# Peptides against a protein of PDB entry 3B8E: the designs that were tried, part 47

Target 1, 230 residues: chain A of PDB entry 3B8E
Amino acid sequence: PFLIFIIANIPLPLGTVTILCIDLGTDMVPAISLAYEQAESDIMKRQPRNPKTDKLVNEQLISMAYGQIGMIQALGGFFTYFVILAENGFLPIHLLGLRVNWDDRWINDVEDSYGQQWTYEQRKIVEFTCHTPFFVTIVVVQWADLVICKTRRNSVFQQGMKNKILIFGLFEETALAAFLSYCPGMGVALRMYPLKPTWWFCAFPYSLLIFVYDEVRKLIIRRRPGGWVE

## One batch from the design tools (peptide; made by RFdiffusion4, then SolubleMPNN)

Design b1_p12_6_s2 (from b1_p12_6, 7 letters changed)
Fold by OpenDDE base, seed 2:
Structure b1_p12_6_s2 (fold): chain B 230 residues (1-230), chain A 12 residues (1-12)
Amino acid sequence: as target 1 above (230 residues)
Amino acid sequence: KRKELLELVLKF
């Protein structure tokens, strides 16, 4: 989010405080829960890895997990951001280069895509209105990411949802996201304005995309062991 | 470090 904010000079999609709430709040318990995941049902049927050549996490797995899945996560957040701004009159093309005028408190006549003028205060309300839905979008996408991280090769349907700590982590991150989104005073404390419940569904297509993508990947790995997808 | 950097880049 912040790289695109710098490169494209768009209004800030996700506040620094909301990023910290993701990194230190919603992600911590889910990440720890993966340490308690059950071994894959076929792990004892695999040949021992060569500790000199075979890394636990190869560069390819890092590239796929963090490169490709993380890009889908970012796209989910940006989709939510662009939808909110478009609903408020700012089409995606109009946002390019707008940051300089957007953040200037002395400019009170910034035009939207329809020629409506926006005061500094109105623009900041719209910006902070994006922060909470973007945050919630990341949490909803993280549900899929956490579930796919349960296994390296087996389908989630083969592994099942037996890790009670992971299930607890999913509830904890969701409860924290709901608390940060709806608790009175969060708009003042965190610049996170209340979220319409409908915005929780904005991330669902991206969560489904991540899940389908990873299940297809794992299916390919099962059919072609030792291939360039492993 | 590359993982952390990628996570950082993707979180930004």
Scores: peptide ipSAE 0.007, ipTM 0.306, DockQ to the pose 0.026; fails the geometry check
Fold by OpenDDE base, seed 5:
Structure b1_p12_6_s2 (fold): chain B 230 residues (1-230), chain A 12 residues (1-12)
Amino acid sequence: as target 1 above (230 residues)
Amino acid sequence: KRKELLELVLKF
């Protein structure tokens, strides 16, 4: 998010405080819950890792976690951001280079894509109204990410949802996201304005995409061990 | 939609 903000000079899609709320608030309990996950049923049929040749963290794991899943998460957040701004009269093409005038408190006549003028206060309200749905979009996408992390090769349908701590983590992160989004004073304290309940659904296609993608990946690995997908 | 959003934000 922050790199695109700098390169494209668009209004800030996700604030620093909201990033900290994700990294330190919503993601910690889910991550800890994975330590309590049951071993995969086929683990004893796999060859042991060679500690001299096989790195614990390899380029394939980095590519999966940061290159693929992280990109889909970012796309989900940006989709929500662009939809909200478009509904408020700012089409995606009009946002390019707009940041300088957007952030200037002395400019009160910034035009949208339809020629409507926006005061500094009105612009900041719509910006901070985008931060909360972007944050919620990340949380909803993290549901799928956490679920796919339960297994390396087996389907989630084979592993099941028996980890009660993981289930608790999913509810905790969702409850925290709702608290941060709707608690009075969060607009002043965290620049997180309340969102319409409909915005929670914007991430669902991306969560489904992550889940389907990972299940297909795992299916290919099970059918062709030692392939390029592993 | 804008007026409703502004009114919602001003309420908190």
Scores: peptide ipSAE 0.005, ipTM 0.395, DockQ to the pose 0.047
Fold by OpenDDE base, seed 1:
Structure b1_p12_6_s2 (fold): chain B 230 residues (1-230), chain A 12 residues (1-12)
Amino acid sequence: as target 1 above (230 residues)
Amino acid sequence: KRKELLELVLKF
């Protein structure tokens, strides 16, 4: 997110406080819950890893987690961001290079894509209106990410949802996201302005995409052990 | 001042 903010010079899509709420608030309990996941049904049929050759974190896992899934998450957040700004008159092309004027409090006549002038306060309201849906988008895609992390090779349908702590983590992160999104004063305290409830659904295609992608990946691994996708 | 600080923190 922040790299695109710098490179494209767009208005800030996700604030630092919101990032901290993701990393320390919504991700912590779900991540801990994975320690309580039941072993895959076939784990005892696998050879023990060779500590000299087999890394716990391999290049394929890094490429998948940070490259592919991370890119889908970022695309989901940016999609939500661009849609909200477009609904407020700022088309994606018009946002390129706009940051300098956007962030200047002395410029009160920044034009949108339709020639409407926006005061600094109005621009900051719409910016902070983007932060909350971006955050919620990340939480919703993290549901899929957490669920796919339950297993390395087996389908989630084979493993099931028996981990009550993981289920609790999903509810906790969702409840925290709802609290941060709708609690009075969060716009002043955290710059997280309330979002329309329909924006929660904006992330669902990306969450589904992550889930389907990983299930297909796992299916390929099961059918072709030792392939380039493992 | 608090709004300014928060905006500054949000910019980093």
Scores: peptide ipSAE 0.000, ipTM 0.321, DockQ to the pose 0.028
Fold by OpenDDE base, seed 4:
Structure b1_p12_6_s2 (fold): chain B 230 residues (1-230), chain A 12 residues (1-12)
Amino acid sequence: as target 1 above (230 residues)
Amino acid sequence: KRKELLELVLKF
């Protein structure tokens, strides 16, 4: 998010405080819960990792985590961001390069895509209106990400949802997301304005995409062990 | 409620 904010010079899609709420709030308990996941049914049939050849973190794992899944998560957040800004009169093309004028307090006549002028205060309200839906979009996509991270090779349908700590993590991150989105005063404290309940569904296609993508990947790995997808 | 909250935030 922040890299695209700098490169494309768009209005800030996700606030720094909101990023900290993701990294330290919604991600921590789910990530810890993965340490308590039951071993895959076939793990004892696999050769032990060779510590001389097999890195714990390799280029392939980085490519999967940050290059593929992380990019789909970011796309989900940006989709929600662009939809909200478009509903408020700012089409995606018009946002390119707008950051400088958007963040200038002295410019009170920034035009939207329809020629409507926006004061600095009005623009900041719209920006902060994007932060909560972007955050919720990330949480909804994280549901899929957490679930797919349960296994390396087995389908989630084969592994099942037996990890009670993981289930607790999913409820905790959702409850925290709801608290941050709807608790009175969060708009002032965190610049997170209340979210219409319908915006929770905006991320569902991306959550489903991640889930389907990973299940297809795992299916390929199961059918063709030692392939470039593994 | 959203309009009221927006008006409240603009007053601060």
Scores: peptide ipSAE 0.000, ipTM 0.268, DockQ to the pose 0.034

Design b1_p12_6_s3 (from b1_p12_6, 8 letters changed)
Fold by OpenDDE base, seed 2:
Structure b1_p12_6_s3 (fold): chain B 230 residues (1-230), chain A 12 residues (1-12)
Amino acid sequence: as target 1 above (230 residues)
Amino acid sequence: KRKELLEKALKF
């Protein structure tokens, strides 16, 4: 989000405090949960044919898959951001280069895509309105990411959700997201305004996309063991 | 760690 904020000169989609809440709050327990994930039923039964090359190929493919998942996750956040701004009169194309005027407290007549003028205070309210939904979108997409990361080859339906630590991590992450979204004073303390319940659903298409992507990937790996997708 | 680094890089 911050890189696109700099490159596109758009209003800040995700606040620094919100980023810290993601990195230090929501990601910690899930990351620990993955360390305790139960091995796939067949993962320990297959010795690598060549420990050097098969490890390197596997690390490259894992890195690529996580890179792709991370891109989809970021796209989900930005989608939510653009939807919120569009609902408030700022179409995505109009946001390009708008940052300079957006962040200037002396400019109180910044026009939206429909010619409506916005004061500095109004613009900052809309900006901070994006922070919480962007955060929640990341959390909801992380649900799918955690669920798919528990297995390398087997479908989630085959492996099941047996890891109680993973389940606990999902609940903890969700509880933290709910706390930050709905606790009184979060708007003042963290610049995270209360989230309308409808915004939780903005991430669901992206969570589904990640899930489908990974299930298809795993299906290909199962059908072609030792292929370039493994 | 690589996942976290990629996720962190994409979070910015």
Scores: peptide ipSAE 0.000, ipTM 0.237, DockQ to the pose 0.027
Fold by OpenDDE base, seed 4:
Structure b1_p12_6_s3 (fold): chain B 230 residues (1-230), chain A 12 residues (1-12)
Amino acid sequence: as target 1 above (230 residues)
Amino acid sequence: KRKELLEKALKF
């Protein structure tokens, strides 16, 4: 998100505090869950794999899969961002290069795609209206990622402790999203506008996309064992 | 009410 903000010079899609909440809150429990799942699985079912060949291949494949999922998550967040800005009169093409004027407090006549003028305060309200739905979109997409991780690893590993950690992760990230979205004062403290319940559904197409992507990947792996998609 | 609080917070 931050790289695209710099490269495209668009209004900030996700606030620094919300990024920190994702990186330190919502991503940490899934990462710990995955680390415990690997440790428990390596202890319970793997004969000592050759540490050079099997670890490097598995780490590269995991890194590629998570990199691709992370890109789909980012695309989901940006989709929500562009939808909200478009509903407020700012089409995606008009946002390119707009950051400098958008962030300037002295410019109170920034035009939208329809020729409406926006004050600095109005623009910042719209920007902060994007932060919460972007964050919630990432959380909802992470639900799909966690479920995918569950189904991938449950086919190889005993489901017991993994399911509890996964359910806890889903609960924690959902509770955090609800807290940040609806707790009184969070809008002022974190610069996050209150979320309309309808925005929770904006991420669902991307959650479905991740699910379909993973099922297709699993299907390819099942049909072609030893392929580059593993 | 939260919109008003946000608008007030933007003035600071």
Scores: peptide ipSAE 0.005, ipTM 0.329, DockQ to the pose 0.032
Fold by OpenDDE base, seed 1:
Structure b1_p12_6_s3 (fold): chain B 230 residues (1-230), chain A 12 residues (1-12)
Amino acid sequence: as target 1 above (230 residues)
Amino acid sequence: KRKELLEKALKF
């Protein structure tokens, strides 16, 4: 997100505070919860690996898979960002190079894609209105990401939802996202303005995409053990 | 950890 902000010179899609809330607030409990995930039902049925010949993880494929998941996550956030700005009159093409004028408090006549002028205060309200749903999009996509991380090869439907700590982590990050989104004063304190509850659903296609992607990947691994997707 | 690093790299 921040790289696209720099390269495209668009208004800031995700603030530093929201990034900190993701990294320190929403990601920590889920990450800890994964350490308590029980072994896959088939792990103990396998012979011990030879550490000299048998890699646990194809580093290249895991790097690629997580890179792809992260790209889908970022695309989900940016999609939400562009939709909100478009609904407020700023089409994606008009945002290119707009950052300099957008961030200038002395320019109060920045035009949108329809010729409407926006004051600095109005622009910042719209910007901060984008930060919250971007954050929420990340949280909703992280649901799928955490669920798929429960298993390496087995389907989530086979492994089930036995980790109560993971469920608690999902609840905690969701509760934190709701608190940051709807608690009075968060717009002033954290630059996170409230969003319509419907915006939570904007991330669902991307969460589903990640879920389907990983289930298909795992299905391929199960059908072709030792293949290029493992 | 590698996932977190990739997610962090994509978050920035």
Scores: peptide ipSAE 0.000, ipTM 0.230, DockQ to the pose 0.027
Fold by OpenDDE base, seed 3:
Structure b1_p12_6_s3 (fold): chain B 230 residues (1-230), chain A 12 residues (1-12)
Amino acid sequence: as target 1 above (230 residues)
Amino acid sequence: KRKELLEKALKF
């Protein structure tokens, strides 16, 4: 998000403190919870991996899969950001290069895509209104990411949701997201303004997309063992 | 480690 902010010169989509809350708060407990996931039911039926050949292929495939998932996650966040700004009169194309004027406190007549003028205060309100939904979008997409990480080959429907620690991780990250979104003072402390409940649903298509993508990937691996997808 | 690095890189 911050790289795109710099490259595209758009209004800041996610605050630095919010990014730290993601890295330290929402990711840590879920990651630890995966260490307690039960081994896949078929793991003992696999031949021993050749440490010279199979490590490299598996690392590349893991890197590619998580790279794709991470791209979908980022796209979800930016989609939410662009939707909020568009609903407030700023179409995506109009945001390109707007940062300089957007962040200038002395410019109080920045025009939106419809010719409406925005004061500095009004612009900062809408910017900070984007931070919370962007964060929540990441959390909602992380639900799917965490669930799909339970298994490498088996479907979630085959493995089930028996890991109570993973379930706790999902609740923890959701509770943190709700706390940061709705606790009084978070607007001042973190520049995260309260989120309308409807914005939680903006991430759901991306969460579903990740889930479907991984289930299809796993299905292909099960049907074609030793294929390029494995 | 690469997973964590990729996830971190995408968060920035």
Scores: peptide ipSAE 0.000, ipTM 0.240, DockQ to the pose 0.025; fails the geometry check

Design b1_p12_6_s4 (from b1_p12_6, 8 letters changed)
Fold by OpenDDE base, seed 3:
Structure b1_p12_6_s4 (fold): chain B 230 residues (1-230), chain A 12 residues (1-12)
Amino acid sequence: as target 1 above (230 residues)
Amino acid sequence: KREELLKKVLEF
C-alpha cells in the first residue's frame, strides 16, 4: 500500500500504525495456529523427498502461491479504497497525482471528479475513512488465506476445521479488527474512523476468490500429481 | 517465509 501511495501519488490508503497492527496483531496468531494444524492424511503416503532437489522446488512453489495470495489481498484492499473514494466523488483516475494537492493544508478547493470542492479537513476525513475499511478488507481476506493454508493438497472439506487454535486465530484477528474499527478513540489515535458494517462485505468477493482459486489449485494437484502446480 | 512475503505485500 505505501509503495503504491508513493509511486501513484494517491491519497494514503493505509496508515503506518495500522500496518503495524496487521503485522503484529493479525498475522502472528494465525501463523502460530498453522503450526498446530494436523498433517494431511496423504503426507505419510509420499515417498521420502530428495533433500537437495525437492526442498528448493517446494520452497519456490510455496513462495509463488503466497505471493499470488498476497497480491489478491492487496488488490482487495485497494478495491475497497477506490470504492470508498469513488462513492465520495473521487474516481480512481482522478486520484493519480492528487496527493500533492490532497496533503496541502493551504489548498481548500481540491475538486473531485464531479467538480465539487473539498476542504483540507473534508479530504482528511475521507482519507481516514478509507484506512479502517482497508484494514478490515485485509482481515476478511486473511480468513480465506488462513483456511486454505491448512492443507497443501487436500480440500478444506476433506481436512475439516478441527484445529481449535486456527479457529481461535480467526476469532482473534476478527476481534482485533472490530476493536480497531469501533473502539472509541481509535479515530484519533490510529486515524481509523468507524466503519459502517456494510463495508465488511466489500472484501467477501476477494475472500471467495482466494478460496476458489486455492481449491481449484488443490484439485489440479490431486488430479495431476507431479505437475507444475504442485 | 510466508510471513515475510505477506509483510512485503502488505507494505506495498
Scores: peptide ipSAE 0.000, ipTM 0.244, DockQ to the pose 0.027; fails the geometry check
Fold by OpenDDE base, seed 2:
Structure b1_p12_6_s4 (fold): chain B 230 residues (1-230), chain A 12 residues (1-12)
Amino acid sequence: as target 1 above (230 residues)
Amino acid sequence: KREELLKKVLEF
């Protein structure tokens, strides 16, 4: 999020505090939960063909998969961000290069895509309106990510949801998201305005996309053991 | 309500 903010010079989609809440709050328990995930029945039965090359290939493929999933998560957040701004008159193309004028408190006539002028105060309301939905979008997408990352080859339907630690991680992440979104004072403390319940559903298409992507990936791995997708 | 909240945030 922050890299795109710098490169595209768009209004800040996600505040620094919300980023810290993701990195230190929501990601920590889920990451631990994945470390305690039950070994996939097929992984433990295969002797490593070559411990050095198979480890390196596995690390590269895991890194690639996490990189791809991370990109989809970011896209989900940005989708929510662009939807909110578009609903407030700022189309995605118009946001390019707008940051300088957006953040200038002395400019009170920043035009939207429809020629409406926005005061600094109005712009900051819209900006802070994006923070909570962006954060919640990441959390909702992470639900799918955590569920798919529990297995390497087996479908979620084959392996099942047996890890109680993962379930606890999902619950904790969701509880934290709800707390940050709805607790009184979070708007002042964290620049996170209360979220309308409808915005929780904005991430669902991306959660589904991640799920479908991973199930297809796993299906390919099952059909072609030892392929480059593994 | 959002404007009031924004004013409080901008005071920091």
Scores: peptide ipSAE 0.015, ipTM 0.500, DockQ to the pose 0.031
Fold by OpenDDE base, seed 4:
Structure b1_p12_6_s4 (fold): chain B 230 residues (1-230), chain A 12 residues (1-12)
Amino acid sequence: as target 1 above (230 residues)
Amino acid sequence: KREELLKKVLEF
């Protein structure tokens, strides 16, 4: 998220503190679950015939999977961000390069894609309106990613993530999302406005697309083992 | 509530 904010010079889609809450809060349980599942798999599997090569391959596969998941999550958040801004008159193309003028307190006539002028206060309302739905979208996409990771590992590894760890991760992410979205102090502290219930559903089409993509990928892998899609 | 929250956020 932050890299795209810098490169594209778009209005800030997610606050730095909220990013830290995602990185340290919501990503921690998946990471622990993946590490625990690896440790259980390593205990239950016969000692790898070559510990160095099998560890390196596994670390690379985990790093690639985690990196891809993080990119998918970011794309989901950006989807919600662009939807909210488009509903408020800012089309994605118009947001490119807008950050400098957007963040300037002295510019009170920033035009949207339809020629409507926006004051600094109005722009900051819209920006902070994006933060909470962006965060919630990440959590909803993480639900799909957790399920996908479990099912991917079940296809690659004879033992998938234990149902208890998955359920706990889903519960923790949901509880954190609810706490950050609805705690009265968090709106001021994190610059996140209260979430309308409708925004919880904004991520669902994207989550479904990722699920369908992953199922198609698994189907291709099952039909063509050793293909470039692995 | 949203306007009040904005005012508080912009004051910081």
Scores: peptide ipSAE 0.006, ipTM 0.417, DockQ to the pose 0.031
Fold by OpenDDE base, seed 1:
Structure b1_p12_6_s4 (fold): chain B 230 residues (1-230), chain A 12 residues (1-12)
Amino acid sequence: as target 1 above (230 residues)
Amino acid sequence: KREELLKKVLEF
């Protein structure tokens, strides 16, 4: 998110506080839950035949998979951001280079894509309205990511949702997202304005995309063991 | 860790 913010000079899609809530509040419990996940019965039985090559190949593949998942997650967040700004009159092309004028408190006549003038306060309300759904999009995409990370080779349908800590982590991050989205004063305290419940569903296509992607990847690995996708 | 790094790279 921040790289696109710098490169495109767009209004800030995700606040620093929101980033901290993701890193410390949302990702920590899931990461712990994965550490306590009982290894797939098949992973523990295969001693790495060569700890150097098999570890490096596995690290590269986990790397590429998480890289692709992270890119899909970022695309989901930015999609939600661009949709909200477009609904408020700011088309994606108009946002390019707008940051300097957007962040200037003395400019109260920043025009949207339709020629409507926006005060600094109005712009910041719209910006902070984007922070919450960006955060929620990340949480909803993380549901799929956590579910798929439970299995390395097997389908989620084969292993099932047995880890109570993972389920608790999913509940906690969802409860945190709901609290940050709907608790009074969060707009002032955390720059996270309330989210319409319908916006939770905007992330679902990306969560489904990640889920389908990983299930297809795992299916390919199962059908072609030792392939370049493994 | 790499999700965190990629999240950090994507967040940054």
Scores: peptide ipSAE 0.000, ipTM 0.230, DockQ to the pose 0.028; fails the geometry check

